# Designs tried in a protein design run: peptides against a protein of PDB entry 7RZF. Part 207

Target 1, 358 residues: chain A of PDB entry 7RZF
Amino acid sequence: PFQEEHLKQLYKIVPIKDIRNLYVTFPIPDLQKYYKSNPGHYLGHLIGHEGPGSLLSELKSKGWVNTLVGGQKEGARGFMFFIINVDLTEEGLLHVEDIILHMFQYIQKLRAEGPQEWVFQECKDLNAVAFRFKDKERPRGYTSKIAGILHYYPLEEVLTAEYLLEEFRPDLIEMVLDKLRPENVRVAIVSKSFEGKTDRTEEWYGTQYKQEAIPDEVIKKWQNADLNGKFKLPTKNEFIPTNFEILPLEKEATPYPALIKDTAMSKLWFKQDDKFFLPKACLNFEFFSPFAYVDPLHCNMAYLYLELLKDSLNEYAYAAELAGLSYDLQNTIYGMYLSVKGYNDKQPILLKKIIEKM
Target 2, 358 residues: chain A of PDB entry 7RZF as posed
Amino acid sequence: PFQEEHLKQLYKIVPIKDIRNLYVTFPIPDLQKYYKSNPGHYLGHLIGHEGPGSLLSELKSKGWVNTLVGGQKEGARGFMFFIINVDLTEEGLLHVEDIILHMFQYIQKLRAEGPQEWVFQELKDLNAVAFRFKDKERPRGYTSKIAGILHYYPLEEVLTAEYLLEEFRPDLIEMVLDKLRPENVRVAIVSKSFEGKTDRTEEWYGTQYKQEAIPDEVIKKWQNADLNGKFKLPTKNEFIPTNFEILPLEKEATPYPALIKDTAMSKLWFKQDDKFFLPKANLNFEFFSPFAYVDPLHSNMAYLYLELLKDSLNEYAYAAELAGLSYDLQNTIYGMYLSVKGYNDKQPILLKKIIEKM

## One batch from the design tools (peptide; made by RFdiffusion4, then SolubleMPNN)

Design b2_p21_4_s3 (from b2_p21_4, 15 letters changed)
Fold by OpenDDE base, seed 5:
Structure b2_p21_4_s3 (fold): chain B 358 residues (1-358), chain A 21 residues (1-21)
Amino acid sequence: as target 1 above (358 residues)
Amino acid sequence: DEVVRLLLELMSSQPKTAKPP
């Protein structure tokens, strides 16, 4: 167990690879017994969210962070960690204290808003979808996994325990949030910039590092983290599928895409799934413009247009991905290509969002 | 130092993201 001497510590670590990472870690109680409510997953979902008003969105806007991951992880016996891990830019490496301040501001926002049952419900629904459409694991790997899980879960729940959320427990969410405090923090910064500035070597991995106490002034700064008005809870994910009906195979189903519409302005091909029988679809659109490749200027304009379009769609990309939807936009020699893939139920919503931005 | 080892072990694997497994 981590004593006071292990808390409020900064580790400067030299990586083998040229990477810049920040790990902000909090010792938390073992949450395994709370698998039905999974408060760590709830918090990981919000802290790790990539939508507008998220922690990542703000840190990206500052140019300090590229990626962010948040969640619980197994630790020592009877303890877990909550970890916020970010990929740092060169500029972000100079602003680690401010990055961590923003983390605590976001955590403070979560405290101020309190536990949200609708967020829990979305997590539940997403996990239910993931469970229902889980790819067939290799039998040997699956049996070994199940055997490991049997140590933690009742036999009747062992197949579902990792996926099925059953109980909204706001008290447990608040309990974990109460552990996400500056006085309970352990910080690791990973950068080659610490080469030749370390005084210790880890015995098992040979990793060079320096350990320092975080100054009380810095801890106090983080303790006084206020509400940042840029942070908002995510909006409801409109892309989560709810209808999983598989339509029967049509009698006239062709083995290849059939031309079902032919007009002066459009051709439409359709192929019903006769192989996978999943509630998924792939929509592919090719847009033709006589101007797309006429000259270098038009080509560059078409490229710029597509980049701007992609940027304008970033607000939906993460929510769509979570819901098992994806889109792709590409320049072609004839114009533009759009693909929408995933669960068919909410594809029209995503497609509409794309078209509205075009 | 066992504490540093645990930290490095924690860093060697990505946290279980809130992405459904």
Scores: peptide ipSAE 0.087, ipTM 0.782, DockQ to the pose 0.626
Fold by OpenDDE base, seed 3:
Structure b2_p21_4_s3 (fold): chain B 358 residues (1-358), chain A 21 residues (1-21)
Amino acid sequence: as target 1 above (358 residues)
Amino acid sequence: DEVVRLLLELMSSQPKTAKPP
């Protein structure tokens, strides 16, 4: 167990690689016995969310952070860590205190809203999809993994325990949130900018570092983190597939795309999947405009239009990605290319969102 | 020393993102 002397510590670490990272870590109880509810996954989903009103969205808007990851990690026997890890910009390296303040503001927002059963249900549904459609693991790797987890799970559950959520436990979510406090924080900053400014070397890795106590005034600033009105819970993910029906192969199915619609303004080609038998589709749209590349001005306008369109769709990109949907937009010499890929069930919803922004 | 080792071990592997594997 971490004693008080191990808390409220800042570690300045010199990396081998040219990386800038911030690790905000909290010691938490061992949650292994709560795998059916997985409160750390619930919190990791929200803290690590990339949509509008997320922690990452705000930190990215300030130019301080490129990427964010949140979640639980195994520690030594009898405890775990909750970690928020961010990739820092050069500017973000100068604003670490403010970045951490925003983390505590987001955590405070989660406390104020309380545990949401619908968010748990989305996590459950996403994990069920991931389990159902997971790739075939290599036997040796899989057996070693299973052997390792047999210590933690009943034999009958060992194949599913990592994926299937069963129990909504708001009490456990609140318990973990109660550990995500400034008084329990351990901060590591990883940057080459600390080279020549360290006073210790870690014996196992030879990593140079400096350890400092976080000033009480800084801890107090984080303790007094207010509700930042920019932080919001994510909206319900409308892209999560629920229908996984695979249509039977048509008798007249061709090994190549067949023209199924031909009009003055459009041609539609279709090929049924005859190989993978997944509830997935690839929709590809080529838009032709005689104006797209008529001159350099029109070319630049078409490029700018597409960039603006992509930016306008960013609000859906992460939710779609989580649900196993993706889209791609590209300029072509003839106009524009759109691709929508993934589970077919909610592709019409994503396609509609794209069209509404066009 | 053990505390820094644990921190380095924590940094060596990314936490499982809430992204489905």
Scores: peptide ipSAE 0.080, ipTM 0.778, DockQ to the pose 0.612
Fold by OpenDDE base, seed 1:
Structure b2_p21_4_s3 (fold): chain B 358 residues (1-358), chain A 21 residues (1-21)
Amino acid sequence: as target 1 above (358 residues)
Amino acid sequence: DEVVRLLLELMSSQPKTAKPP
């Protein structure tokens, strides 16, 4: 277990590659026994969320962070870590204290709102979808993974234990949140800017680093993190599929797309899946405009329109991705291309959102 | 130190996020 002397430490690390990363780490109890409730996954889902009012959304808006990952990780025997990892911009490297302040403000928001059963249910539903449609892993990798899992789970649960959320345990969520405090923090900053400013070398990897105590004044600033009104819990993910019915193959099903609608303004082709038998669909739309590429001005306006449209859809992009939906928007020489792919059940909802922004 | 090694090992792999596999 990390003693007090190992906490509130800052590590400045020189990478081999030109990367800028921040790792904010918290020692936590071993949560393996709580796999049925998985409180670390619940917190990782929220802290790592990319939607409006998320930690990442705020840090991106400031130009400090490109990507964020949050979650639990196995440590040494008898403990785990909760890690918040961000990819830093050059500007973000100068604002690490403020970035971490925002992390604690978001964590404080999670404490203030308390554990949400509906969020747990969404995690449960997403995991159930992932389990049900898990691509056949390569047998060698799957066998090795199962062998490792057998050390932690009953044989009857081994196949499902990684995905099955069964128990909402708000007490365990709060217990983990109580470990996500400034007094329990270990910070690592990875940047080439620390080259020639280190005093230690790690023996196993030869990594150059400097270790410093985080000043008590900085710890106090993070301890006094207020509620930032920009941070909000995510909205309910409306894109999570619930219907997985596969329609029977039609008797008239052709091996190629059939023209099912032909009008002056639209042609529609349909091809039923005869190979994969998944509750998935691909909707592809080609929009034709005689004005799209008439001249450079029209080309630029069509480009600008799609960029603005993409920006307006960003609020749904992450929720759709989590639910196994994707969309693509492209300029074409004749107009615009739209594709919606993934689970069939909620595609109409995503398509409606896209059309409402067009 | 063992503590720094653990940190480096933690940095070598991404934490398990809620992203679908």
Scores: peptide ipSAE 0.097, ipTM 0.779, DockQ to the pose 0.596
Fold by OpenDDE base, seed 2:
Structure b2_p21_4_s3 (fold): chain B 358 residues (1-358), chain A 21 residues (1-21)
Amino acid sequence: as target 1 above (358 residues)
Amino acid sequence: DEVVRLLLELMSSQPKTAKPP
């Protein structure tokens, strides 16, 4: 277990690869026994969220961070870590203290809003989808994985324990949030910029590093993290599928797309899936405009339009991705191409959102 | 230092995120 002397430490680490990473870590109790509620997953979902008002969205807007990952990690027996890991830009490397301040502002927002049962329900539903449609692992790998899991879960639950959330435990969420405090932080910065500025070498890996105590002033600054009005909880993910019905193959199903609608303004081709038998669909739309490619000006305007459209849709991109939906928009010589792919149930919702922004 | 080793081991593997793998 980490003693107080191991807390509030900064590690400057020289990587072998040219990478810039920040690891903000918190020792937490072993949460394995709470797998049915999985409070660390709940917090990882929110802290690692990429939608509007997320931690990542704000840090990206400042040009400090490219990617963010948040979640629990297994430690030694009797404790775990909660980790927030970010990929730093060159500018972000200069603003590490402020990045961590924003992390604590977001955590403070989570405390202020309190545990949300609807967020737990979304996590539950997403995990249920992932479990239902998980790829078949190779039997040998799967048996080894199960054998490892058997050390942690009852035999009856081993197959489902990693995915099935059953209990909303706001008390446990709050308990973990109470561990995500500046006084409990361990920070590691990974950058080649620390080359020649280190004084220690790790025995096992030969990694060069410097260890420093985080100044009390900095800890106090993080402890006094206010509510940043830019941080918001995610909106409900309306793209999570709930209907997984596979329609029976029609007797007249053709191996090629059939024309099912022909009008002056549109043609519709349809092919039923005869191979995969998944509750998934691919929608492809080609839009024709006589003006899209008439001259270089119109071409550039069409390009700009599409870029603006993509930007306006970015708010849905992450929620769609989490729900197993994707979209693509491309300029064509005739106009525009739109593709929507993934679980069929909520594709109409995503399509409607796209069309409303057009 | 066991503490540094543990930190490096943590860095070698991504945390289990809520994102599908």
Scores: peptide ipSAE 0.072, ipTM 0.772, DockQ to the pose 0.548

Design b2_p21_4_s4 (from b2_p21_4, 14 letters changed)
Fold by OpenDDE base, seed 2:
Structure b2_p21_4_s4 (fold): chain B 358 residues (1-358), chain A 21 residues (1-21)
Amino acid sequence: as target 1 above (358 residues)
Amino acid sequence: DEVVRLLLELMKEKPKTAVPP
C-alpha cells in the first residue's frame, strides 16, 4: 500500500514518443472481490463519459484535452489504482492544475448526486450486450485468458465475471469516491517539454523523470473544488438494445435489395440478412434536392446545413456509440446521404432524433 | 523506485475503460 510519503506527488516524465499525457491516479483498495458490483466500472463509466455535461466535454470546450479515459487498473497485490488519463493539447499542458481542478469538480458532482441505480443498470445492460456479442477469440488466447482469470473468480463464474454486473452497491461506490481525493492523488505528466529538466532515471526502462511534491496550496485548491454548474450526470441512454430477436429468413428472400415501396416521393429497397444472422440493420437514406448543387452558394449552404446538423446531433453520438449504433451524414451532388447502422432495436429512436434535428 | 516502475507500467496499458472490451 502507498504510504503518505508517496501521495501528493507530481511526476514529470520524458516520453520516447512525442505524446502529451496526464495521468491522475488514486490508490484504492483491492476491489476484485466486489466484481459483481464493480464500483470502479460505475465510476469509470461516469468519469469517462463523453456526453453533454461530462468532464471530457468541458475540457474539450476549453481546448485542453482531446481524449479522456477513466477507470480502475490492477496494481500490486492488495491494492488497485483508479486512473483518469487524458491526452493533452499544447494549451492543456499549460493548464494541468486547472484540468485536475475540473476533475475534482466532477468527482464532487458525483458525490453530491450520490450513486444512481439507473446508471448501474445501464452499465449492466451494456455489459450484457457486449458479452452476448463478443467476438470469437482465438481458442489459444481465450484459454490463456481464462487460465489467468481463474485465479480471481470461481470456475462457474469465470466466463461471465468480467461482464455480468449483479449487485448494486452504493456503499462501495461511495467508498471508492472517498478515495478519489486530492490528499490521495498521484499525478504524472508525460511530455517531451521536460527533456533536460529531469534529475532521475528509472532503472528498468531508462525513463527520465522528475519527482516533485505537489504544493499544499494546490492540494487545498483541489480540496475546495466547488460544484461546477456545467457538470451534469448523463441522461439515460435510450439507444441500449433490449430486443435481440433474429427474424427468420423469408422463403422469397432475394440476394439483392428488392423494391418494396415505390411512390412519387420515395423508393424503398429491402434486403434481409442471409449471412450474418445478427440483430443488426443498416439503414441508408438518400435525400434529393434540386437546390443542393445548383450553384456554389447553394452548395456552401448545403454544406453548412449539414455541419450544423452534425453539431446538433453530437449530444447523441456517444450514447449511440456505447449502445452499438452509429450514424453518418454526407453531402452529395443531389442532396444528402444518411446512414444508420448497428443493433436494429433502437434504430428508430436514433432516426427520429436525427429527423427532429433536420 | 518501485513506485515509479508501477506508474510507468500503468502507463503502458490503457486503463480498462468502461467501454466493454
Scores: peptide ipSAE 0.064, ipTM 0.752, DockQ to the pose 0.553
Fold by OpenDDE base, seed 3:
Structure b2_p21_4_s4 (fold): chain B 358 residues (1-358), chain A 21 residues (1-21)
Amino acid sequence: as target 1 above (358 residues)
Amino acid sequence: DEVVRLLLELMKEKPKTAVPP
């Protein structure tokens, strides 16, 4: 376990590549025995969430961060790390202390709300979908992976243990969350801006770095992280599929799209899947407007309209993506194109949300 | 040194994101 002398440390690291990254790391107990509840996954799901009221949403709104990931990672024997990793903008590199303050404000929000069984259930359902529809792994890679995980899981569970959540353990979620404190933090900043400002070289990789203690005043600032009213728990993900029924192939199924509706204002073509037999669909819509490309002004207005529409749909984009749904909106010379793809069960919900914003 | 090595090893692979494996 890390001793107190190894905590509250800042590492300034010079990368080989031109990257700007922040790693906020917390030593946590070995959670491997708790794989059935996976409290680190629960926290990673919330901390790494990209929806409205998320940590990433706020940090992006400030122009400090491009991407965020959160979760547990294996450490040395007998401990793990919880890591929050962000891709920093040039501006974000100047605001690292404030970025970390926002991380602790979000963590404080999670403490205030407490463990949510519905969030665990969503994680369970998402993992069940991922397990059910996982791609066929390469045998050699798969056997090596299974051989590795046999050290951690019973033989009967080894195929499912990485995916299937079984037990809601609020006590373990709180236990991990209690380790996510400023007094336990280890910070690494990765930037070429530290070139020529380092005093150490790591022996294994030749990485140049500087180590410094985080000032007690900064630790206290993070310890006093108040609730930020911009942070909210995610809303329930309405896009998670629950019905995976595959309809039988129709006797008159054509190898090409058949016209199933023809009206003065619309034509609809349908093709049943005859190859993949997945509970997925692709909905493609072409909208025609005589005004869309009549002149440069109308073309620019149509472009701006779709950009505004995409922005208005951003609240659903991440939740849809997590649930295996996607949409695409494009300008065409005739108007606009809409595509909705993924699991068919909740596509009508996503399509309705899109139409309501149009 | 071991502490920095562990940190660098931690940086090689992104933590498991909110996306299921």
Scores: peptide ipSAE 0.064, ipTM 0.757, DockQ to the pose 0.605
Fold by OpenDDE base, seed 5:
Parts: C-alpha cells; sequence; structure tokens
Structure b2_p21_4_s4 (fold): chain B 358 residues (1-358), chain A 21 residues (1-21)
C-alpha cells in the first residue's frame, strides 16, 4: 500500500505526443476477490457516465474536458487503483484544481445517494449483453487470455467471470467510495507545457516529470466539496435490450430488400438477416422534401435544423450507445436521412425519442 | 521511482470503463 508520503502528490509529466491528460488516482484494496459484485465497475459506470447531470456533462459545459473515463485498474501486488482520467482542453489545463473539485463533488453526490441496486442491475444486464454477443476472438488470443484469467478465477467461471455480475454488495461500493478521498489522491497532469519545467527523469521510459506535494489548502478545499446541484444520478437506461429472440428465417426470404409497402407517401423495403442471426436491426429512413434544397436559404435552414435536432438528442446518445444502439442523422440532397442501428428490442423507444424531438 | 513507473504504466491503458470496448 502507498504510504502517507506517496499520497497527496502531484506529478507534472511531459508527454512525447501533444496530449493533455489528467489522471486522478486512488489506491484501493485488491478487489479481484469481489469480481462477482465488482464495486469498481459500479463506480466507474457512474463516474464515467456521460448523460445529463454527469461529471463529464458538467466538465464539458465548462469547456475544460473533452472525454472522461473512470474505473479500476490493477496495480502492484495486493492493491488496485481507481482512476478518473480526462482529456483536458487548453482551458481545462488551467483549471485542474477546479476539475478535481468537481470530481469530489460528484463522489460526494454518490455518497449522499448511496448504492443503487437498479444501477447494479443495469451494469449486470449490460455485461450480460456484452458477453452473450461478444465477437468470436481469434483462438490463439483467446487461449492466452484464458490462461491468464485462470490465475484469478475458478475454471468453471473463467469464461464468464469478467462479464457476469451476480451479487449486489452496497458495503463494497461504500468501501471503495471511502477510498476516493482527497487525502488518498495522486494526481498526474500530462502536458507538453511542462517541458523545461521538470526536475526528474524516469529511468525506464526517460519521461521527464516534476513531483510536487499538493498544498494542504487544496486538499481541504477538495475535502469540503459540497453537493453541486448540477450533478444527478443517471436515469434508468430504457434502451437496454431484454428480448433477444431471433425470428426464424422466412421461407420466402429474399437475398435483397423486398418492397413490402408502397403508398403515395411511403415505400418500405425489408430484408431479413440471413447471415448474422443477431437480434439486431438497421432502420433506415430517407425523408424527401421538395423544399429542402430549393435555394441556399432552405439548405441552410435544413442544416441548422439537423444540427439542432442532433443537439437535442445528445441526452440519449450515451444511454443508447451503452445499450448497443446508435443513430445517425444526415442531410441529403433530397431532405434528411435517419438511421437507427443495434439491438432491435428497444429501437422503437429510441425512434420515438427521435420523432418527439423532430 | 517505482511510483512514477507505476503511474506511467497506468497511463498506457485506459482504465476498464463500463463502456464495452
Amino acid sequence: as target 1 above (358 residues)
Amino acid sequence: DEVVRLLLELMKEKPKTAVPP
């Protein structure tokens, strides 16, 4: 375990590539034995969430962060790390202290709300989907991976242990949350802006860095992180598939899309999947408007409309993505194109959300 | 410094996020 002298440290690191990254790291106990409950995954799901009221949503709104990831990572023997990693904007590089404050405000929100069984259930369901529909790995890579996993999991569970959640353990979630404190923090900032401002070189990689103690005043500021009213737990992900039924191939199934509806206002083509046999569908909609491209003004209005529509749908994008759904909206010469792809079960829900915003 | 090495190793791979790869 890290001794007290290794905590509350700031590392300024010079990258080889032109990148700006922040790593907020917390030493945590080895959670491997708790793989059935995976409290680190639960916390990573919430901290790394991208929906409304998320940490990332707020940090993006400030213009400080582009991306955020959160989760556990293996450390040395006998401990792990919980890591919050963000891609910093140029402005965000100037606001690292405030970014970390927001992280602690979000963590405080998680403490205040307490562990949520429904969130665990969503994680369980998502992992079950991911496992069930995992692409076939190449045998050599898979065997090597399995051989590595055998060191950690019973033989009977080795195939599923990484994916299947079985036990809701609020006590373990709270235990990990108790480690996510300012007094236990290690911060790394990666930026070329530290070039020529470092005093140490790492021997293995030749990486230039500076190590500094985080001032006690800053630690106290983070310790006193209040509840930020902008932070909210995510809403239930309505896009998570539950029905994976594959309909039998119709006897008259054509290898090409067949016209199944022809009206004055619409044509519908359908092709059943005859190759993949997945509970997935692709819905493609082409909208035709004689006014979409009649003149430059209408073209610009159509463009603006689509951009506004995309923006209005952004609240669903992450939840849909997590659930294996995607949508695409494009301007076409004749109007608009909409595509909805992924698991078929909840596509109607996503489509309804899109239509409600149109 | 073993601590810095560990940090650099941590930076090579993104943490396993709940987002399926």
Scores: peptide ipSAE 0.073, ipTM 0.761, DockQ to the pose 0.583
Fold by OpenDDE base, seed 1:
Structure b2_p21_4_s4 (fold): chain B 358 residues (1-358), chain A 21 residues (1-21)
Amino acid sequence: as target 1 above (358 residues)
Amino acid sequence: DEVVRLLLELMKEKPKTAVPP
């Protein structure tokens, strides 16, 4: 459906809100029939990754981008889009060409590494977890959603098809990745800075915009995107839960936390869940230091320590979040508070990582 | 116009990321 004349276009769009966004879009084939392998999800997972060596990590390090989202989106009949969307800083708005260059460098890295079955397996496992523990949707909303997708999936698969990956299809991953090229790009920049610089108005929304062809020199620059050594595939996510066993309620389970350890240096309280029956736990640690709040200097040192600790843990934060784990670190008037929450299976791993950085 | 409209429609919703909603 997109003819060559519709490719390599730049749209400068005036928003109503004070926002700065970049949309890098690629027409791709309709992938709906490939829902069991979902190659667009695989690519969205990697391109949208926030860990070390990710596209976002590099763009954040330059102060150009705040957030990044990558993935497939339904288009009109017979095609989809792959979209990379970023929230631009004021500085990033000046470096859009270089931001897109980095996108193509990351895509080139994905081509060089090729499809990874272990990444697919992680996506599969994450989706299986999300499906299994999906919060109860409102019945009316859920039924309407299911009715809307019944035409895409066999009836027996409708409940699972959105979540369950079944087939690793490296050929389809490569096929989609081959569409993510500069010659197939459509770029939209959204900024109030284009006010008074537009020549068109969109009929339906009244959105003011300018359309320009992307210069061939810029396309060529993106086509010649080299391998940037800063880009790396993510490491394996060690936080993905595999054990979902719910322990039976103990006969002596109290409705309140019980003191199970009392020593001169530590007290431990425990309460078994008697309500939710999920393979989740909340670990809360309160650290007491007589020096934490003695004077403003010690208070500031404790604050700085915690900020440095948080920064040192950023490498795990995204992987933990994807796996349904979270942690929180706070200064208290008595010292420090640590909380680890989520699926219980891999909490010890995350806790160990935190302690190793302390 | 249709192409721009489609783009604007695409911009209303974030792409489906690997993080299930």
Scores: peptide ipSAE 0.076, ipTM 0.753, DockQ to the pose 0.581

